Peptides against a protein of PDB entry 3C2G. Designs and how they scored, part 15

Target 1, 209 residues: chain A of PDB entry 3C2G
Amino acid sequence: IRTFDLLGLLLHDSDAIDGFVRSDGVGAITTVVQYPNNDLIRAGCKLLLQVSDAKALAKTPLENILPFLLRLIEIHPDDEVIYSGTGFLSNVVAHKQHVKDIAIRSNAIFLLHTIISKYPRLDELTDAPKRNRVCEIICNCLRTLNNFLMMWIPTPNGETKTAGPNEKQQVCKFIEIDILKKLMSCLSCEGMDTPGLLELRSTILRSFI

## One batch from the design tools (peptide; aimed at target 1 I17 Q50 D53 Y83)

Design b2_p13_1_s4 (made by RFdiffusion4, then SolubleMPNN; from b2_p13_1, 9 letters changed)
Fold by OpenDDE base, seed 5:
Structure b2_p13_1_s4 (fold): chain B 209 residues (1-209), chain A 13 residues (1-13)
Amino acid sequence: as target 1 above (209 residues)
Amino acid sequence: FEEALRRALEAGL
């Protein structure tokens, strides 16, 4: 715990973060969060989020890391773990086709749908900090989904991956009225990363509806 | 359904 907090304070610039990632820092964190300690898991996932946009992650093998993190998010009801883990997932899949493929094979689409579905409507949340955290989690899930959906949009220069029948079915769940209502509710939340949600809405409207 | 959904997504702007 204290070590992760200290590391998080030291990882304040991109070069330090890249240095940590090049030194297998992500693998080190994932090893430590295998211990059954909720505070350690929370602190480790927070540190993962802090390094999740590192350029060095493009060279980091995530084949063992992503399935583990996805399982961790699945089994922990902790909003801070879910926030950090979904944030990490969103950032690491961005612009990285191989990472998207690992995440999809690791049941990420279904997990993200499950996460969004488990949270109440934002209008039912009276506590502003809780409402904001739930909105952030949903935003992380939806941004990740947008990154996946982009793989199936025909580009002028790319063979669209034929989504497997299971992937198509999982993606179709994100156009359910309840998920779309949650997307719209998140777009109405102040202080959210609305650009990413607007991109998802545009992706759905142009290519899936 | 798709048209109703489109209109709902457009109206939420």
Scores: peptide ipSAE 0.030, ipTM 0.691, DockQ to the pose 0.025
OpenDDE base, seeds 1, 2, 3, 4: peptide ipSAE 0.021, 0.021, 0.014, 0.026; ipTM 0.579, 0.581, 0.474, 0.627

Design b2_p13_2 (made by RFdiffusion4; failed a check: a repeat of another design)
Pose (drawn by RFdiffusion4):
Structure b2_p13_2 (pose): chain A 208 residues (1-190, 192-209), chain P 13 residues (1-13)
Amino acid sequence: IRTFDLLGLLLHDSDAIDGFVRSDGVGAITTVVQYPNNDLIRAGCKLLLQVSDAKALAKTPLENILPFLLRLIEIHPDDEVIYSGTGFLSNVVAHKQHVKDIAIRSNAIFLLHTIISKYPRLDELTDAPKRNRVCEIICNCLRTLNNFLMMWIPTPNGETKTAGPNEKQQVCKFIEIDILKKLMSCLSCEMDTPGLLELRSTILRSFI
Amino acid sequence: AEARIAEALAAAA
């Protein structure tokens, strides 16, 4: 845990996190967080979140790491883990087609739907720290969804990709009535929460 | 570390 904390302090900028990724740091973190201990898991995921915007992640073999992290997000009961995992997912798929592909094959879009759906409306959360966390979680999920949807929107540049039935059923769940009601309620609930502005902006993008 | 995480989160925007 202290090693995770120290690496977190050392990796202050882009060159450092890229150096860590080239040294197989992401694979190391994911291997270690297989140990069933929540403080250790929380610490490892915090560091993964920190290095998630690394360009070197375009070169790291993610065929095994990514499905493992999706499974962890799916079953781990604590919000800090969910927050870190979905934050990492949003950055790691960004600008990387083959990584989006891995995520789709592991049902990443279906998982985003499940994560958003499990939380009550933001107006039903009393403690401010927790409300802000759920807000940042939903925001992370929708930012991940938006990084996927770019593939299938006709671009005059000529890269009109066709969605397979697998991608189609996952994306179409986002027009089911239950999640639309929840998403529209985040847009209009009446809520002093620092993450609310970015969340509402991201929701509008998801609908667009 | 927190500043670095903030930058990583801003990259997701």

Design b2_p13_2_s1 (made by RFdiffusion4, then SolubleMPNN; from b2_p13_2, 10 letters changed)
Fold by OpenDDE base, seed 4:
Structure b2_p13_2_s1 (fold): chain B 209 residues (1-209), chain A 13 residues (1-13)
Amino acid sequence: as target 1 above (209 residues)
Amino acid sequence: MEEAIERSRRAGL
């Protein structure tokens, strides 16, 4: 806990963050969060989020890290862990195609649907901090989905990767009326990435037309 | 071309 808070305070500089990531700092955090201590897991996932935009992540082997993190955010009951973990996921999959491929092979698309599905409707949440945190988690999941869908949109040059049959079936779950209502409810939350949610809506429509 | 498709907006930062 205190060590991760201290690291978080030291990691305000982009070169320091990049140095930490180059020294296998992400692997070190993932080793520490394997201990059954919720405060340690929360602090470690928060630190992962803080380093999740580091340029060095594009060169970091994530083959063992991503499947572990995906399993953690699947099973962990703490919204702060889910927030940090989905935030990390959304940022790291935006860096490199190989990271997207690892996440997809690790059933990330289905997991994102599962995470969104487990939360109540935002209109049922009277506590504003809880409502905002749930909205942020949903937005992180939906941003991650957008980063996957963008790979399968035809480029002006006619180059396109095709989603496999399984990926297409997993993506089709996001057009469920419950998921669409949750997406629309996030557009009404203050401080949310409304442009990014509108981009996702456009990307979903383009993926099914 | 991959770099233009990979928009990371910092989530939660």
Scores: peptide ipSAE 0.028, ipTM 0.679, DockQ to the pose 0.143
OpenDDE base, seeds 1, 2, 3, 5: peptide ipSAE 0.026, 0.026, 0.026, 0.026; ipTM 0.656, 0.678, 0.675, 0.676

Design b2_p13_2_s2 (made by RFdiffusion4, then SolubleMPNN; from b2_p13_2, 10 letters changed)
Fold by OpenDDE base, seed 5:
Structure b2_p13_2_s2 (fold): chain B 209 residues (1-209), chain A 13 residues (1-13)
Amino acid sequence: as target 1 above (209 residues)
Amino acid sequence: FDEAIQRSLQAGL
């Protein structure tokens, strides 16, 4: 815990973050969060989020890390773990096709739907900190979904990856009225990535029309 | 399926 908090304070520049990641820092965190300690898991996932945009992650093998993190997010009810883990997932899949493929094979699409589905509607949340955290989680899930959907949108060059039948079926769940209502409710939250949510909306429309 | 999507999009978007 205290070591992760200290590391998080020291990892304030891109070179330090890249240095940590090149030194297998992500593997080290994932080893530590295997211990059944909720505070340690929370702190480790927060540190993962802090390094999740590191350029060095493009060279990090994530085949063992991502399935573990996805399982961690699936089994933990802790919003801080889910926030940090979905934030990490969102950032780590960005611009990295091989990482998207690992996440999809690891049932990430279904997990993202499950995460969004388990939270109440934002209009039912009277506590502003809780509402904002839930909105951030939903935004992280939706941003991750956007990154997946973009692989299957026809490019002008005719190179389109085809989603498998299972992936298509899992993606189709995100057009459920309750999921769409949650997406729309996130657009009304202050300080949210409204551009990213609008991009996802556009991507969903282009994926289903 | 497409009509259900369009209806859901028109009702929720």
Scores: peptide ipSAE 0.015, ipTM 0.470, DockQ to the pose 0.022
OpenDDE base, seeds 1, 2, 3, 4: peptide ipSAE 0.008, 0.009, 0.012, 0.008; ipTM 0.439, 0.485, 0.488, 0.460; seed 2 fails the geometry check

Design b2_p13_2_s3 (made by RFdiffusion4, then SolubleMPNN; from b2_p13_2, 10 letters changed)
Fold by OpenDDE base, seed 4:
Structure b2_p13_2_s3 (fold): chain B 209 residues (1-209), chain A 13 residues (1-13)
Amino acid sequence: as target 1 above (209 residues)
Amino acid sequence: SEEAIKRSRQAGL
């Protein structure tokens, strides 16, 4: 706990974060969060989120890390772990086809749907901190989905990958009325990435039309 | 930082 908080305080500089990641810092965190301590898991996932934008992650093998993290957020009911884990996922899959492929092979699309489906509607949440955290989790899931969908949208000048039949079926679950209502409810939350949610809406429409 | 994460999240769209 204190070590991760200290690392989080020291890792405000982008070069320090990048140095930590180059030194297998993500692997070290992943090793530490294997211990069955909820506070340690929460602190470790928070630190993963804090380093999730590091340039060095582009060169870090994530083949063992991503499946582990996806399993962790699948089995752990803690909103802070889910927030940090989905936040990490959303950042590391950004612009990295290889990382997207690892996440997809690790059942990420289905997991994202499962996470969104398990949370109540935002209008049922009277506690503002809880409502905001749930909104952030849903937004992290939906942003990750957008990053997956974008690789399957035909570009005028490039060979686009085609989604497999299983991936297409899993993506089709996000057009369920409950999921769409949760997407729309996130647009009403203050301080949310409204442009990004509108882009996702456009991406979904372009993927199904 | 949370701001860097927010920026990375915006750049990943």
Scores: peptide ipSAE 0.024, ipTM 0.665, DockQ to the pose 0.421
OpenDDE base, seeds 1, 2, 3, 5: peptide ipSAE 0.025, 0.022, 0.023, 0.023; ipTM 0.662, 0.652, 0.667, 0.648; seeds 1, 3 fail the geometry check

Design b2_p13_2_s4 (made by RFdiffusion4, then SolubleMPNN; from b2_p13_2, 11 letters changed)
Fold by OpenDDE base, seed 2:
Structure b2_p13_2_s4 (fold): chain B 209 residues (1-209), chain A 13 residues (1-13)
Amino acid sequence: as target 1 above (209 residues)
Amino acid sequence: FEEALKRSREAGL
């Protein structure tokens, strides 16, 4: 009950979200989602998604939180948890090099591939809500990948991080025909971030040239 | 909010 009331208060004010994050709210949610209750896990991961773009996350230590979340989205069967968790990951790595580095060290690139690979083709999903949710998950994974790939694109200033050999090998899995078909199927879904998927396509092409 | 968060931590959540 109180966790749901806290959920309702955070939904409407960016300053309240930042206040929650500064008060170690992400750590508190991460503690709650360790309890083996699917409703609590779902609610907690949804709250993580809601705070995932908070400016205060730039000052939050994520070294313990991200590996835990990555493990959760690896093993949890509920698509709502996977959606929220991959959404959180995609937002939290945005514009934060140190967070990208934590995620990559925690095998995030391979995990993103694993998540995309476990879902059927979108054209095989007859249930529209399920199809849309799977599409959103794949889009979250691909957006996260885009955020990683952008680190290795040459900037006009000549400062480029080089991907390690393992990261390069893991990235090469995303040019597999199955993954590319899933990317293309997401472009056909209504309400998807088509600009973001086209940006990823451009980023992939620039990363392999 | 901070007090509710503190009580959650004190409850082992």
Scores: peptide ipSAE 0.008, ipTM 0.495, DockQ to the pose 0.033
OpenDDE base, seeds 1, 3, 4, 5: peptide ipSAE 0.000, 0.016, 0.000, 0.000; ipTM 0.412, 0.531, 0.404, 0.405; seed 3 fails the geometry check

Design b2_p13_3 (made by RFdiffusion4)
Pose (drawn by RFdiffusion4):
Structure b2_p13_3 (pose): chain A 208 residues (1-190, 192-209), chain P 13 residues (1-13)
Amino acid sequence: IRTFDLLGLLLHDSDAIDGFVRSDGVGAITTVVQYPNNDLIRAGCKLLLQVSDAKALAKTPLENILPFLLRLIEIHPDDEVIYSGTGFLSNVVAHKQHVKDIAIRSNAIFLLHTIISKYPRLDELTDAPKRNRVCEIICNCLRTLNNFLMMWIPTPNGETKTAGPNEKQQVCKFIEIDILKKLMSCLSCEMDTPGLLELRSTILRSFI
Amino acid sequence: TPEEIREKYEEVF
């Protein structure tokens, strides 16, 4: 845990996190967090979140790491882990088609739907720290979704990709009534929460 | 950036 904490302090900028990624740091973190201990898992995922915007992640083999992390997000009961995992997912699919492909094959879009749906409305959360966390989680999920939807919107540049039935059923779950009600309620609930502005801006983008 | 992610993480947790 202290090693994770120290690496977190050392990796101050882009060059450092890229150096870490080129040294197989992401693979190392994911291997270590297979140990069933929550403090260790929380610490490893915090560092993964920190290095998630690395451009070197376009070169790292993610065929095994990514499905493992999606499974972890799916079953780990604590919000800090979900926050870190979904934050990492949002950045790691960004600008990387082959990585979006890996994520789709592992049902990443279906998982985003599940993560958003499990939380009550933001007005039903009393403690401010927790409300802000659910708010950032939902925001992370929708940002991930938005990084996927770009593939299938007609671009005059000429890269009109066709969605397969697998991608179609996952994306169409976001027009089911239950998640639309929840998403619209985040847009209008009445809520002193620092992450609310970014969340509402991201929701509008998801609908667009 | 890593710095911004750390600051935001500390505000959240």

Design b2_p13_3_s1 (made by RFdiffusion4, then SolubleMPNN; from b2_p13_3, 5 letters changed)
Fold by OpenDDE base, seed 1:
Structure b2_p13_3_s1 (fold): chain B 209 residues (1-209), chain A 13 residues (1-13)
Amino acid sequence: as target 1 above (209 residues)
Amino acid sequence: SPEEIRRRTEELF
């Protein structure tokens, strides 16, 4: 725990973060968070989030790391772990096609739906810090979904990937009324990435038309 | 195993 807090203080610039990632720092964290200690897992996932935008991640093998993280956030009930893990996922898949493919093969689309479905309506949350954290989690999930859906939109050169039938069925779950209500609730939260949520809405609509 | 995970954790930190 204290080691992760110390590392988090040292990793304050992009060069230090890239140096940590090049030294297999993500692999080291994922090894440590396999220990059954909730505080350790929380601290490790927070550090993963902090390094999740590192340029060096484009050269890091994620085939073993990403499935493990997805499993961790699936089984762990802690909102801070889910926040950090979904934040890491949303950043690490950005602009990296091979990482998107690993995540999708690891059932990430269904997991994102499961996470969003687990939380109550935001209007039922009276505690503002809790409501904001839940909203951030939902936004991380939705941003990740947007990154996946964009793979199946035709590019100007006419190239497009086709979603598999299972992937398409999993994506269809995001047009359920309860999911759409949660999306609309997030748009009403202050300080949210409203442009990103509107982009997702547009991408979803384009995926079903 | 949990024991191997613990051992590797203790080696790293």
Scores: peptide ipSAE 0.018, ipTM 0.535, DockQ to the pose 0.027
OpenDDE base, seeds 2, 3, 4, 5: peptide ipSAE 0.020, 0.017, 0.018, 0.006; ipTM 0.504, 0.547, 0.537, 0.313; seed 2 fails the geometry check

Design b2_p13_3_s2 (made by RFdiffusion4, then SolubleMPNN; from b2_p13_3, 6 letters changed)
Fold by OpenDDE base, seed 1:
Structure b2_p13_3_s2 (fold): chain B 209 residues (1-209), chain A 13 residues (1-13)
Amino acid sequence: as target 1 above (209 residues)
Amino acid sequence: SPEAIRERTEQLF
C-alpha cells in the first residue's frame, strides 16, 4: 500500500509515467493486486488509472494484463476498484486497435453491461459522493463501449470489420428496455457524459439493428 | 497459489 502511495507521488509528469510503464510497472502492479487485500487492490487500481494514458502503453504487451484486470473488476463489488479499472480500460483502449481486440476477446462488452446493470438509477442515489462515483463509472463504461463500436462503423477510407454475432448480440443488450430506462434516467444528471450516451444509442440503432 | 503471490509481492515491495 505505502509503495503505491509513494509511486503515485513520484508519477506526476509524463516522462516519469512513461519510465515506470517501460520498466514493466503495470505488470508489477497486476502481480501485487493478486494478493487478497482490498486496500492493496484499491491502491494498485488507483495507480493503474494514474498511468493509463501513458504513451509507453502502446508498446506494452497487454494480452495477460488486460484479461486479469477485467476479471478483477468483475469479481470485486468495490466502487473504487470498478472506477479505477473502468477508467484504465477506457484510456488504454483509446486509439489502440490491438488493445480493443484483446478487451473484446476477454468479454469486456458483457462486463460493461453487467457493471451498469448492478448500479441503481442515479436519481435514486441521495448521497452526492456515491452518485458522482457511480456517474463516473457509467461514463467510463460508455466511453469504452463507444471506442469498441468505432471498429465496426464504416469509414470512407478503410476496410470495415464486421462484428461477430456474439459481439452484436452483446451490443444490442444496451438498448433492451430495462438498461435503456436506466441509461435514459441519467441524461439529466450533472456530470453525465450525455454526448457519449446519445452516441451509444444512436450507433446501436443505426448500425447494429 | 496465494503463497506464490505473497512471495512475489514480498520480492517486489
Scores: peptide ipSAE 0.020, ipTM 0.555, DockQ to the pose 0.027
OpenDDE base, seeds 2, 3, 4, 5: peptide ipSAE 0.018, 0.017, 0.017, 0.000; ipTM 0.565, 0.566, 0.541, 0.285

Design b2_p13_3_s3 (made by RFdiffusion4, then SolubleMPNN; from b2_p13_3, 6 letters changed)
Fold by OpenDDE base, seed 5:
Structure b2_p13_3_s3 (fold): chain B 209 residues (1-209), chain A 13 residues (1-13)
Amino acid sequence: as target 1 above (209 residues)
Amino acid sequence: SPEEIRKRTEQLF
């Protein structure tokens, strides 16, 4: 735990972060967070979030790392772990087609739906810190989903992958009434990307229904 | 194993 805090202090610039990632730092953290200690898992996932935008991640093999992280955020009860893990996922899939493909093959779309579904509506959360953290998790999930959807939107260059029938069905779950009520409860949350949420809704309605 | 992970954790962290 203390070592993660010290590493977090040393990783203060992009070059240090890239150096850590090139040295298999993400693989090292993912090995350590397999130990059944919640404080260690929390600290490790926080450090993963801190390095999640590193350019060196584009050259890092993530085939074993991403499925593990997805399983962790599926089962772990701690919102801080879910926040860090969904934040890592959102950043690592950005602008990386091969990473999106690994995540989607690892059932990430359905997992994002599961994560949103496990939380109550934000208007039912009276504790402001808890409400804000849940809002941030939902934002991370929606940003990740939008990054996936962009793969299947026609670009001017004519090369688009078509979403498979399973992926299309999983995307359509985000327009079910209960999930929509939860997503609508986020529109009043401070720091919610309301334009991004509305764009995502519009993309699903136009391209996937 | 959990024991191997523990040992690695104790050595590195």
Scores: peptide ipSAE 0.017, ipTM 0.566, DockQ to the pose 0.029
OpenDDE base, seeds 1, 2, 3, 4: peptide ipSAE 0.017, 0.020, 0.017, 0.022; ipTM 0.550, 0.535, 0.565, 0.515; seeds 2, 4 fail the geometry check

Design b2_p13_3_s4 (made by RFdiffusion4, then SolubleMPNN; from b2_p13_3, 5 letters changed)
Fold by OpenDDE base, seed 4:
Structure b2_p13_3_s4 (fold): chain B 209 residues (1-209), chain A 13 residues (1-13)
Amino acid sequence: as target 1 above (209 residues)
Amino acid sequence: SPEEIRERTEKLF
């Protein structure tokens, strides 16, 4: 725990973050968080979030790391772990096709649906810190989903991947009425990326037309 | 190094 807190204080510079990632720092964190200590898991996932936009991640093999993190988020009830883990996921899949493929094969789309499904509507949350954290988690899930859907949108100059039937079925769960009501509640959240939600809506519509 | 941090943390748990 104290070591992760110290690392989090030192990893504010982009060169330091890239150095940590090049030295298999992500693998080191994922090894350590296998110990069943909630405070350690929380601190490790927070550190993963801090390094999740590192350029060096494009050269890091994530085949063993990403499935483990997805499983950790699936089984852990802690909002701070889910926040950090979904934040890491949303950043690490951005602009990296091979990482998106690993995440999708590791049931990430269904996991994102499960995460959104477990939280109440934001208007039902009276505690402002809790409401804000839940909003951020939902935003991370939606940004990740948007990044997946963008792979299946025809671009004039790119090889278009086709979503498999299972992936399409998993994406269809996000248009269920209870999910849509939760997503609509996010539009009223202070600091919400409304443009990002509108982009996701457009991306979803384009994926089904 | 991340390896030293891992090793030290694994010894604590």
Scores: peptide ipSAE 0.020, ipTM 0.520, DockQ to the pose 0.037
OpenDDE base, seeds 1, 2, 3, 5: peptide ipSAE 0.018, 0.020, 0.014, 0.017; ipTM 0.531, 0.555, 0.514, 0.553

Design b2_p13_4 (made by RFdiffusion4)
Pose (drawn by RFdiffusion4):
Structure b2_p13_4 (pose): chain A 208 residues (1-190, 192-209), chain P 13 residues (1-13)
Amino acid sequence: IRTFDLLGLLLHDSDAIDGFVRSDGVGAITTVVQYPNNDLIRAGCKLLLQVSDAKALAKTPLENILPFLLRLIEIHPDDEVIYSGTGFLSNVVAHKQHVKDIAIRSNAIFLLHTIISKYPRLDELTDAPKRNRVCEIICNCLRTLNNFLMMWIPTPNGETKTAGPNEKQQVCKFIEIDILKKLMSCLSCEMDTPGLLELRSTILRSFI
Amino acid sequence: HSEILSKIKTMFE
């Protein structure tokens, strides 16, 4: 845990996190967090979140790491882990088609739907720290969804990709009534939460 | 990357 904390302090900028990624740091973190201990898992995921915007992640073999992390997000009961994992997912799929492909094959879009649906409305959360966390989580999920949807919107530049049935059923779950009600309620609930502004902005983008 | 660090600070510290 202290090693994770120290690496977190050392990796202050883009060059450092890229160096860490080229040294197989992401693979090392994911291997270590297979140990069933929550403090260790929380610490490893915090560092993964920190290095998630690395451009070197375009070169790292993610065929095994990514499905493992999606499974972890799916079953780990604590919000800090969910926060870190979905934050990492939003950055790791960004600008990387082959990585989006890995995520789709592992049902990443279906998982975003499940993560958003499990939480009550923001007005039903009393403690401010927790409400802000659910808010950032939903925001992470929708930012990940938006990084996927770009593939299938007609671009005059000529890269009109066709969605397979697998991608179709996952994306179409986001027009089911239950999630639309929840998403519209985040847009209008009445809530002193620092993440609310970014969340509402991201929701509008998801609908667009 | 600085935004991520700000968010870690806010969420974990």

Design b2_p13_4_s1 (made by RFdiffusion4, then SolubleMPNN; from b2_p13_4, 7 letters changed)
Fold by OpenDDE base, seed 1:
Structure b2_p13_4_s1 (fold): chain B 209 residues (1-209), chain A 13 residues (1-13)
Amino acid sequence: as target 1 above (209 residues)
Amino acid sequence: VERIRERIKRMFE
């Protein structure tokens, strides 16, 4: 735990982060977080989030890492783990078609639905820190979902990738009434962290309109 | 809500 914290403090600039990633730092973290220690898992996932936008990730094989992380998020009902993990996911799939494909075949769409389903409506959360964290998690999920959905939207050339039947079914779960009510509550909720709320609203609008 | 649902459905038609 302390080692991860120290390492995080040393990653002050993009060059240091890229150096860490090139040295298989992501793989090293994923190895360490296999220990059954919640604090260690939290620290490791936070460090993953810190390096998740590194340029060097474009050259990092994620075929083994992503499925592992998705499973970790699935089995650890910890808001901090879920926050960091979904943040990592949302960043690594951005602008990387091959990474999107890895995530989708690893049931990422369904996992995102499961995560959103777990949390109450934002307007039902009276504790502001908790509400903000949940808002950030949902935002991460929706940003990731949006990146997936964009693959199936026609390009200016009229070309479109076709979603498989499983993907279609998984996406359709997001338009179930209970999920839609939660998403609508995000759009209408007031008194939260403004930057986080605005980001969430933007992501929802982009994803569903 | 229904408008959102229909919009998403149309992405897969």
Scores: peptide ipSAE 0.036, ipTM 0.672, DockQ to the pose 0.020
OpenDDE base, seeds 2, 3, 4, 5: peptide ipSAE 0.025, 0.026, 0.026, 0.025; ipTM 0.657, 0.660, 0.649, 0.681

Design b2_p13_4_s2 (made by RFdiffusion4, then SolubleMPNN; from b2_p13_4, 7 letters changed)
Fold by OpenDDE base, seed 2:
Structure b2_p13_4_s2 (fold): chain B 209 residues (1-209), chain A 13 residues (1-13)
Amino acid sequence: as target 1 above (209 residues)
Amino acid sequence: VEEIRKRIERMFE
């Protein structure tokens, strides 16, 4: 815990973050979070989130890291772990086709559906901090899903990747009315003063509407 | 919601 806190303080700029990632910092974190300590797992996942948009991640093999993280999210129904983990996932798959493929093969689409399905609608949450955290989690899921879906949208200037039957089936689960209602409730969430989240909402709306 | 559903469905037609 202390180590992760210290690392978080040191990673105050993009260059420091890149240096950490180039030194296999992500691998180090994933090793540490294998210990059955909830506080350590939370801190480690938070640190993963902090470095998840590093440029150096494009050169980092994620074949072992992503499946592990996805499994961690699956077995630890902790909001902080899920928040950090889905945030990491959403960032690392962005603009990286090979990482998207790893995630999809590792059952990421189904996991996203499971996460969204388990959380209540935002209007059912009276506790503002809890509601906000759930909203952020669902937003992370939406961003990740959007990144996946964008692979299968026909573009005039290139060949479009076709989703496999399994992927299609998994994605079709998101068009269920209850899931869509939850997603829409998240997109309409108020009281979040995060410009990045507002931008994400706009991007998603433009993609689907 | 319905528009989003239709959009997603069209991706797989």
Scores: peptide ipSAE 0.029, ipTM 0.616, DockQ to the pose 0.021
OpenDDE base, seeds 1, 3, 4, 5: peptide ipSAE 0.028, 0.024, 0.021, 0.026; ipTM 0.624, 0.635, 0.610, 0.661

